# Peptides against a protein of PDB entry 7RZF, part 98

Target 1, 358 residues: chain A of PDB entry 7RZF
Amino acid sequence: PFQEEHLKQLYKIVPIKDIRNLYVTFPIPDLQKYYKSNPGHYLGHLIGHEGPGSLLSELKSKGWVNTLVGGQKEGARGFMFFIINVDLTEEGLLHVEDIILHMFQYIQKLRAEGPQEWVFQECKDLNAVAFRFKDKERPRGYTSKIAGILHYYPLEEVLTAEYLLEEFRPDLIEMVLDKLRPENVRVAIVSKSFEGKTDRTEEWYGTQYKQEAIPDEVIKKWQNADLNGKFKLPTKNEFIPTNFEILPLEKEATPYPALIKDTAMSKLWFKQDDKFFLPKACLNFEFFSPFAYVDPLHCNMAYLYLELLKDSLNEYAYAAELAGLSYDLQNTIYGMYLSVKGYNDKQPILLKKIIEKM
Target 2, 358 residues: chain A of PDB entry 7RZF as posed
Amino acid sequence: PFQEEHLKQLYKIVPIKDIRNLYVTFPIPDLQKYYKSNPGHYLGHLIGHEGPGSLLSELKSKGWVNTLVGGQKEGARGFMFFIINVDLTEEGLLHVEDIILHMFQYIQKLRAEGPQEWVFQELKDLNAVAFRFKDKERPRGYTSKIAGILHYYPLEEVLTAEYLLEEFRPDLIEMVLDKLRPENVRVAIVSKSFEGKTDRTEEWYGTQYKQEAIPDEVIKKWQNADLNGKFKLPTKNEFIPTNFEILPLEKEATPYPALIKDTAMSKLWFKQDDKFFLPKANLNFEFFSPFAYVDPLHSNMAYLYLELLKDSLNEYAYAAELAGLSYDLQNTIYGMYLSVKGYNDKQPILLKKIIEKM

## One batch from the design tools (peptide; made by RFdiffusion4, then SolubleMPNN)

Design b2_p14_4_s4 (from b2_p14_4, 7 letters changed)
Fold by OpenDDE base, seed 2:
Structure b2_p14_4_s4 (fold): chain B 358 residues (1-358), chain A 14 residues (1-14)
Amino acid sequence: as target 1 above (358 residues)
Amino acid sequence: EEELKVVGPVKELK
């Protein structure tokens, strides 16, 4: 385990690839025995959230960060880490201290709101869906994985332990949140901008780095992180499927799409799944407009319209993706193409939101 | 994103 001397450290690392990354790491207790509640997953879900009022949303709005990942990672025996990793912009590389301040502001928001059972329930439901409809893995890889995890889980639970949540443990969530403090932080910044500014070489890979103590004034600044009013807990994810009923195959089901509606304004083709038997659907819409491709101006206007529409839908994209829904919008020579895919239960909700933004 | 695929030298500095 890290001693106090190993905390409040900054590492400046030179990558081989042209990448800019920030790693904010906290030592945490070994949570392996708490896999049924998985408090690190709960916190990872919230800290890594991409919706309105999230940490990522604010950092993106400032142009500092492109992507964010948060969660627990295995350490050595008897301890783990919680890590927040971000992809930095060039501007973000200049604002690392402020990025970390925003991380602590978000963590402070999580402390102020306290553990939310509804968030745990969403994580439970999402993981249950992911387990139930998990794709087939290659047998060799799967067997090797299972053999590895047999060291951590009871034999009876080895298949479910990585997915199925059982117990809401607010005490454990609070315990982990209490470890996510500035006095416990280890920071690593990865950038080519540190080339020629390092004084150490890592023994195993020859990675050039510099280690520095984080100034006490900076630690104190992060300790005094206020509640930033821009940070909010996510809203409930309305896209989480609850109905997984597979309708019986129709006796007259054709191997090809059948025309089930033909009007002056619309044609509808339908094909029931006769192969996969999943509670999933693919909805494809072609919208026809005589103006969409009549000249270069209209073509560019149609393009711009779709880019603006996509941007306006970003607020739903992440929540839909988490729930196993996706959409795609494309310009065609005839007009516009829309595709909605995933679990059929909540597709009408996503489709309605798309149409309301159009 | 929830799944930390921390790939790189940061593993070695821990």
Scores: peptide ipSAE 0.013, ipTM 0.422, DockQ to the pose 0.070; fails the geometry check
Fold by OpenDDE base, seed 4:
Structure b2_p14_4_s4 (fold): chain B 358 residues (1-358), chain A 14 residues (1-14)
Amino acid sequence: as target 1 above (358 residues)
Amino acid sequence: EEELKVVGPVKELK
């Protein structure tokens, strides 16, 4: 385990590839025995959330971060890490201290709100869906994976242990949150901008790095992280499927899409799934407009419209994706194409939101 | 859970 001397450290690392990454790492207890409650997944879900009021949304709004991942990572036997990793912009590389301040402000928000059973329930439901409808893996890879996880889980639970949550443990969530403090932090910044500014070389890969203590003033700044009013817990994910009923095959089911509606304003083709028997659908809409491609101006206006529409839908995109829904919007020579894919139960909700933004 | 490729001397505390 890391000793106190290994905490409050900053590592400046030179990558081989032109990448800019920030890793904010906290040593945490071994949570493996708590896999049924998985408090690290709960915190990873919230810290890694991409919706309105999330850490990522605020950092993106400032132009500092492109992507964010939060979660537990295995260390060695008897300890783990909680890591927040962000992909930095060039501007974000100049604002690392402020990025980390925002991380602690979000963590402070999580402490202030306390553990939320509804969030745990959403994680449970999402993981149950992921398990139930897991795609077939290549047997060789799957067997090797299962053989590896047999070291961690009972034989009876080896297939379910990575997915199925059973117990809401607010005490364990609070315990992990209590480890996510500035006094326990290890920071690594990965950037080519540190080339020629390092004093150490890693033994195995020859990675050049510099290690320095984080100044006490910076630690104190992070310890005094206030409640930033921009940070909010996610709203409930309305896209989580609850109905998985597979309708019987229609008697007149055709191997090809059948025209089931033909009007002056719309044609509808339908094909029932006769192969996969999944509670999923693919909705495809072609919108025709005689103005969409009449001239270069209208073409560019149609493009701009779709880019603005996509931007306006970003608030739903992440929640939909988590729930196994996706959408796609494209310009066509005839107008616009919309696709909505995934679990059929909540597709009408997503489709309605898309149409309301159009 | 995307495998956090921790780039850096993560001392594998063996």
Scores: peptide ipSAE 0.006, ipTM 0.433, DockQ to the pose 0.075
Fold by OpenDDE base, seed 5:
Structure b2_p14_4_s4 (fold): chain B 358 residues (1-358), chain A 14 residues (1-14)
Amino acid sequence: as target 1 above (358 residues)
Amino acid sequence: EEELKVVGPVKELK
């Protein structure tokens, strides 16, 4: 485990690749024994959330961060880490202290709201869906994975332990949140801008780095992180599927799409799944416009329209993706293509939202 | 939810 001397440290690291990353790391207790409640996953879900009022949404609005990942990572035996990792913009590299302040403001928001059972239930439902409809893995890889995790889980639970949540444990969530403090932080900044400014070399990979203590004034700024009114808990994910019923195969089911509607304004083809028998559908729409490709102006207007539409749908994209729904919007020479894919139960909700924004 | 398994060797700077 890291001693106090290893905390409040800043590492400036020179990458081989041209990347800009920030790692904010906290030592946490070993959570392995709490796999049924998985408090680290609960916190990772919220800190890593991409919806409105999320940490990422605010940091993106500032132009400082492109992507954010939050979660627990395995350490050595008896301890773990909680890591917040962000991809930095060039501007974000200049605002690392402020980025970390926003992280602590979000963590403070989580403390102020306290553990939410409904958020745990969403995580439970998402994980249950992921388990139930897990894709087939390569037998060799799967067997090796299972053999490895037998060291951590009871034999009876080895297949379910990584997925199925059973117990809401607010006490454990609070316990982990209590470790996510400025006094416990380790910061690593990865950028080529540190080339020629390092004083150490890592033994195994030859990675150049500099280690510095984080100034006490900076730690105090982070400790005094207030509630930022821009941060909010996510709304309930309306896209989480609840119905997994597979309709019986129609007696006259064709091996190819059948034309089931033919009108002056629309044609509809349908094919029932006769192969996979999954509670999933693919909805594909081709919209025809005589104006889509008339001239370069109309073509560019159609492009701009789709980019604006995609931007307006971004608030739903993440929640839909978490729930195993996806959409795609493309310009065509004839107009526009829309695809909606995933669990069929909530596809009408996503489709309605897309059409309402159109 | 790419649980970035931060597979990166965050070498535990021991």
Scores: peptide ipSAE 0.013, ipTM 0.441, DockQ to the pose 0.069; fails the geometry check
Fold by OpenDDE base, seed 3:
Structure b2_p14_4_s4 (fold): chain B 358 residues (1-358), chain A 14 residues (1-14)
Amino acid sequence: as target 1 above (358 residues)
Amino acid sequence: EEELKVVGPVKELK
């Protein structure tokens, strides 16, 4: 276990590749026995959220961070870590202290709001969908994985234990949140900018690094993290599928797309799934405009329009992705292409939002 | 592989 001397440490690490990463690590109790409630997943879902008012959204708005991952990580037996990992911009590398301040402000927001049963329910529903429609794995890999996890889960639950949530445990969420404090932090910054500025070499991989104590003033600054009014809990994910009914194959189902509607302004082709029998659909729209590619100005306007449209849809993209929905928008020489894919139940909701932004 | 190398120094402090 990390002792107090191992806490409040900063590691400056030289990577082999040109990468800029920040790892903010907290030692936490072993949560393995709480797999039915999985409080680390709940916190990882919120801290790692990418929607409006999220930690990532704010850090991206400042130009400091590209991506963020939050969650529990296994340590040695009987020890876990909670890790917040971000991909840093060049500017973000200069603002690491402020990035970590924002992390603690977000954690403070989670403390102030308290555990939310509806968020747990969304996690439960998402995981249930992921389990139910899990892709087939390679038998050898799958068997080896299952054999490994038999050490942690009852035989009866070994297939479900990594997915199915059963118990809302606000007490365990609070317990983990209480470990996410500045006094318990370990910080690692990975950047080539530390080349020639390190004083230690890691024994196993020869990684160059420097270890420094985080100044008490910085720890106090993080301990005094206020409520940042920019941070909000996510809205309810309206894209989570609830209907998984598979419609019977039509008697006249063709093996190829059939033209089912032909009008002066639109053609519609349809093909029913005759192979996979999944509650999923692919909606593809080609919009034709004689102006889209008429000259360089119109081409650039069509490009700019699409980039602005994508930006305006970014608020829905993450929530849709979590729910197993995706969309794609592309310029074509004839106009624009839109694709909506995933679980068919909530596709109309996503499509409506896309069309309302267009 | 790179994540394992970056975590290396953090693991030695266990």
Scores: peptide ipSAE 0.000, ipTM 0.412, DockQ to the pose 0.052

Design b2_p14_5_s1 (from b2_p14_5, 9 letters changed)
Fold by OpenDDE base, seed 5:
Formats: sequence, structure tokens, C-alpha cells
Structure b2_p14_5_s1 (fold): chain B 358 residues (1-358), chain A 14 residues (1-14)
Amino acid sequence: as target 1 above (358 residues)
Amino acid sequence: GPRGKSSGENFKLP
């Protein structure tokens, strides 16, 4: 357990690779016993969210951050960490204090809104989907994993404990949120820009670093983090599948795609799955335009159109991904290609969202 | 995104 002397510390670390990372770390209690409620996962889902009004969305809009990961991590025996990790842009490296301020503003938003049962239910549903369709691990890996988790879970729960949420515990969510404070922070900045500016070497890997106390004025600035009106809780994920029905194989099922619709403006091919028997589909659309490749200007305009379309769909991309849906948009010599893949149940919703933006 | 439970050891802060 970190003593007070280990808190409010800044580490400037020289990486071997050309990477820029920020780690904002909070020591938290061991949450393993609370696996049925998993409050650290609840907070990781929100803090790590990538939708509109998320922490990442705002930090991206500033040009400071490319990616964000939030959640619990195992520590030594008897404690865990909650870590917010971001990939920094060159500009973001200059704004680390402000990035961390935004993190505390988002955490303050979570405190102000309080624990949301619907968010817990969404996490539960997502985990249930992940459990139901978990790929069979390789037997050796699976056995080793089971042996490891038997230390933490009853034998009857070992297979499910990682995925099944059973208990909404707002008290535990609040308890973890109460640990996510500036006075408990450990900050690490990883950048080659610290080369030649370090005074310590890590014993295990020879990593060069500098340790500094975070100034009390900076801690106080983060403690006084206000509500940023740009931060919002995510909307409900409309893409989470609920129907997993597998339709029976048709008696006349073709081994290849059959032309099932032929019109002046469209052709439709269909093939039923005869191998995997999953509640998944692949929708592939090819759009033909005589103008798509007529000249360099039209090619560039078609490219720009798809980039703008992709950008306009970013609000749905993350929610779809979490729900096991994906889409792809590509330029072709004939026009445009669209693909929608994943669980079939909510594909029509995602497809509708795409078409509404086209 | 959220940290997965099995996300490998990120950088051990000293």
C-alpha cells in the first residue's frame, strides 16, 4: 500500500519506443471480493467511454489525446489501481495538467450524476453477450486460467464470475469514486522528450526517470475541478443484441450466394450460414456510380465524402463496437462499398443510422 | 475504452 509520501508524485519516464503516454493512477482497495457488482468495471466503462460527451471525445476535440483507457488493474496483494491512460499527441504533452483537470472534471460529473442502474444493466448485458459467445480458449490455457481464478471464486462460479454481473452496488461505486481524488494521484508521463533530463534509473529494466512532487497549487487546481458542461453520461447503447435466435437451415439452402432479388436498380444475393451457426450476419453493399472514377476531381470528392461520412458516424462507432457490431466504408473504382458485420439483431438499427448520414 | 480484466501489465510505475 502506498504511503502518503508516494502520493501526489509525478514521474517523467524515458521510453525505449517513441511513445507519448500519460498514466493517471489511483490506489484503490482490492475489489476482487466484489466481482458480482464489479464497481471498477462500471467506472472503467464510463471513464473509458468514447461516445459523445465522453472524456476521450473532449480530449480528442482539443487535439491532446488519441486514445484513452480507463479501469481497474491488479496491484500487489490487498490493493488495486484505477488507471486512466491516454496516448498523448505532441500538443497534449504540453497540456498534461489540463488533461488531468479534464479527468477530474469528468470524475466530478460522475459524482454529481451518481450511480446509474441503467449503466450497470448495460454492462451486465454486454458481459452476458461476451460470455455467451466466448470463444473456447485452448484447453491448456483454459485449465491454467481456471486454476488461477479458483483462488478468488467459488468453484461453481469460476466459469461465470468474470462476466456475470448480479448486484447493483451504488455504495461500492461511490466508494471507488471517493478514491479517485487529486490527493491520491500518481502521475506518469512517458516521453522521449525527457531524455537527458532524468536523474534516476529503475533497477529492473534500467528505465531512466525523474520523480517530482506535484505542486500543491496543481493539486488544488485539480481538487477544485468544476463541472464541465461538455461532459455527459453516454446514451443507452441501442446496438446491444437481445435476440440470439438462429434460424433453421432452409431445405433449399444454397452452398453459394443465391440471387434473391433482381431489379433495375439493385441485385441482392443471400447465403444462409451453414457452418458457424451464430446469430451474426454480414451485410455487404456495393454502390455503383458512373461519376465515381470519371476523373481525378470526382475521385477526390468521393474520397472526401467517405471521410466526412465516417466522421459523422463516429458517434455510433464505439457503441456499435461494444455491442459486437462493426461497419466499414470504402471507396471503390465503381463507387462505394459498405459493410455491416456482427450480431444480426441490431444490424438494421446501425444500417439505418448509416443511411441517415448518407 | 474500458480496461479489460486481462489487460497485461502496463508500465509498472516504480
Scores: peptide ipSAE 0.054, ipTM 0.719, DockQ to the pose 0.106
Fold by OpenDDE base, seed 4:
Structure b2_p14_5_s1 (fold): chain B 358 residues (1-358), chain A 14 residues (1-14)
Amino acid sequence: as target 1 above (358 residues)
Amino acid sequence: GPRGKSSGENFKLP
């Protein structure tokens, strides 16, 4: 366990690669015994969320952060860490204190809202989907990972323990959330901008760093983090599949796409899956416009249109991705291409959202 | 996103 002397510390680290990262780390209790409720995953799901009103959304809107990862990490024996890691822009490197303030504002929002059973249920459902399809998608990777997991779980539960959420434990969520405080923080900033400004070398890799105490004024600023009205809990993920039925192979199923609709305005090809037998579909749409490539102006307008469309769809992209759905939008010589891939159950919902933004 | 168990950070924080 870290002593008080190890808390409220700032590490300025020189990377070998040209990277800019911020790590905001909190010592937490060992949560392994709570794997059935996994309160660290609940908090990681919310803090790491990328939808509207998320921490990442706000930090991206300011141009300070590109990516965000939140969640638990294994520590030494008897403790873990909760880590919020962000990829910093050049501007974000100048605003680290304010980035961390926003982290504490989001954490304060989570305290104010309290534990949400519906969020736990979404995590449960997502994990159940991941578990159900784990072996079907990648059979080769299974054997090597089991050996490490056997040290942590009963043999009977080893296959399921990483994925199966069973118990909503708001008390444990609150307990972990109570550890996510400024007085319990360890901050690491990774940037080449610290080259020649370090006074220590790490023994294992020779990493150059400087350790500094975080000023009490800064800690107090973070302790007084308000709720920030921009932060909101995510909306329910409407893309989580619930139907995994595989339709029987039709007798007339061809090994190639068959033309099933032919009209003046639309052609539809269909091929049933005859190989993978997964409750997944790939929807591909090619839109033809006589105006798309008539001249450079129309080409540029079509490009700009798709960029704006993609930006407008970012609100759904993350929720869809979590649910095992993806979309792609591309300009073509004739117009545009849309692809929707993943679990078939909620593809119509995603497709509708795309069309509503078009 | 949420941190999965497998994100091996290439640096050890002291």
Scores: peptide ipSAE 0.067, ipTM 0.733, DockQ to the pose 0.102
Fold by OpenDDE base, seed 1:
Structure b2_p14_5_s1 (fold): chain B 358 residues (1-358), chain A 14 residues (1-14)
Amino acid sequence: as target 1 above (358 residues)
Amino acid sequence: GPRGKSSGENFKLP
């Protein structure tokens, strides 16, 4: 366990690669015994969320951060870490104190709202989907992972323990959230801009770094983090599949796509899955327009249209991805291409959202 | 997103 002398520290680290990263780390208790409630995953889901009103959404809107990852990590015996990691822009590297302030504002929002059973239920449902289809998609990755899990879980629970959420424990969520405080923080900034400004070398990897105490004034600023009205809990994920029915293979099923609709304005090909037997579909749409590539202006307008369309769909993209849905939009020499892939159950919802923005 | 269990850190924090 870190003593008080190891807390409130700033590490400036020189990377080998040209990367800019911020790591905000909190020592937390060992949560392994609480795998049935997994309070660290609950908090990682919210802090790492990418939808409207998320921490990442605000930090992106300021141009400070590209990506964000939040969650628990194993430490040494008897403790874990909760880590918020961001990829920094050049501007974000200058605003690290403000970025961390926003992290504490989001954490304060989570304290004010309290633990939400519906969020736990979504985590449970997402994990159940991931578990149900894991073995069918990647058998090689499964065997190696089971061997590692056997060290942490009873043999009878090994298959389910990583994925099965059984118990909503608001007390444990609050307990972990109470460790996410400025007085318990370790900050690491990774940037080549610290080259020639370091005074220490790490013994294991030869990493050059500087260690500094975080000023008490900065700690106090973070302790006094107010509620930022831009931060909101995510909305319910409408894309989580609930129907996993696999339709029987038709007797007349073709090994290749068959033309099932032919009109003056559209052609439709269909192929039933005869190989994977998953409750998944691929919807592919090719749109033809004589104007799409008639000249450079129309080409640029078609490009700009798709970029704006993608931007307008960003609010759904993350929720869809979590639920095992994806879409793709591309310019083609004849017009545009749209694909929707993943679990079939909620594909109509995602397709409708795309069409409503078109 | 949420941190996956297998996110290898490229460096150990001291």
Scores: peptide ipSAE 0.068, ipTM 0.731, DockQ to the pose 0.094
Fold by OpenDDE base, seed 2:
Structure b2_p14_5_s1 (fold): chain B 358 residues (1-358), chain A 14 residues (1-14)
Amino acid sequence: as target 1 above (358 residues)
Amino acid sequence: GPRGKSSGENFKLP
């Protein structure tokens, strides 16, 4: 176990690559025995969320962070880590203390709201979908993975234990959340800006670094993190598929797309899946406009329109992605192309959201 | 997003 001397430490690390990263890490108990409730995954889902009112959304709005990953990582025997990792902008590198303050403000919001059973159910449903449609791993990788998992799970549960959530345990969520405190933090900043400012070399990789204690005043600042009114729990993910029925192949099914609608304003081609037998669909729309490419001005306006449209859809993009849905929007010489792909059940919802923003 | 269980060792803290 980390002793007190190992906590409240700052590491300044020189990377080989031109990268800027922040790692905020917390020692946590070994959660392996709690795999049925997986409280670390619950917290990782919320802290790592990318929707409106999320930690990432606020840090992006400040121009400090590009990406965020939150969740548990295996440690040594008898403990784990919870890690919040962000990709820093150049500006974000100057605001690391404030970024971490925002992390603790979000964590404080999670404490104030308490554990939410609906969020657990959402995680359960997402994991069930991921398990049900898991791509066949390569046999060698699969066997090695199973062998590792057998040390942690009963033989009967080995196939499902990674994905199947069974028990809502608010007590365990609160227990893990109680470990996410400033007094329990280890911070690593990775940037070339620390070149020539390091005093240690890591033995394994030769990585140059400096270790410093985080000042008590900074720890106290983070301990006094208030509720930031910009932070909100995510809304329920409306894109999670619930219907996985595969329609029977029609007797008249064509091997190629058939024209099923032909009008002055629209043509529609359809092909039923005869190969994959998945509850997935691909919707492709070509929109034609006589103005889209008439001159350079109109071309640039059409480009700008699509960029603005994409930006306006960002609030749904993450929730759709989690649910196994994606969309694509592109300019064409004749107008605009839209594609919606993934599980067919909730595609109409995503399509409606896109159309409402057009 | 959430960190997956198998997200490889991109960085070991010293």
Scores: peptide ipSAE 0.048, ipTM 0.712, DockQ to the pose 0.115

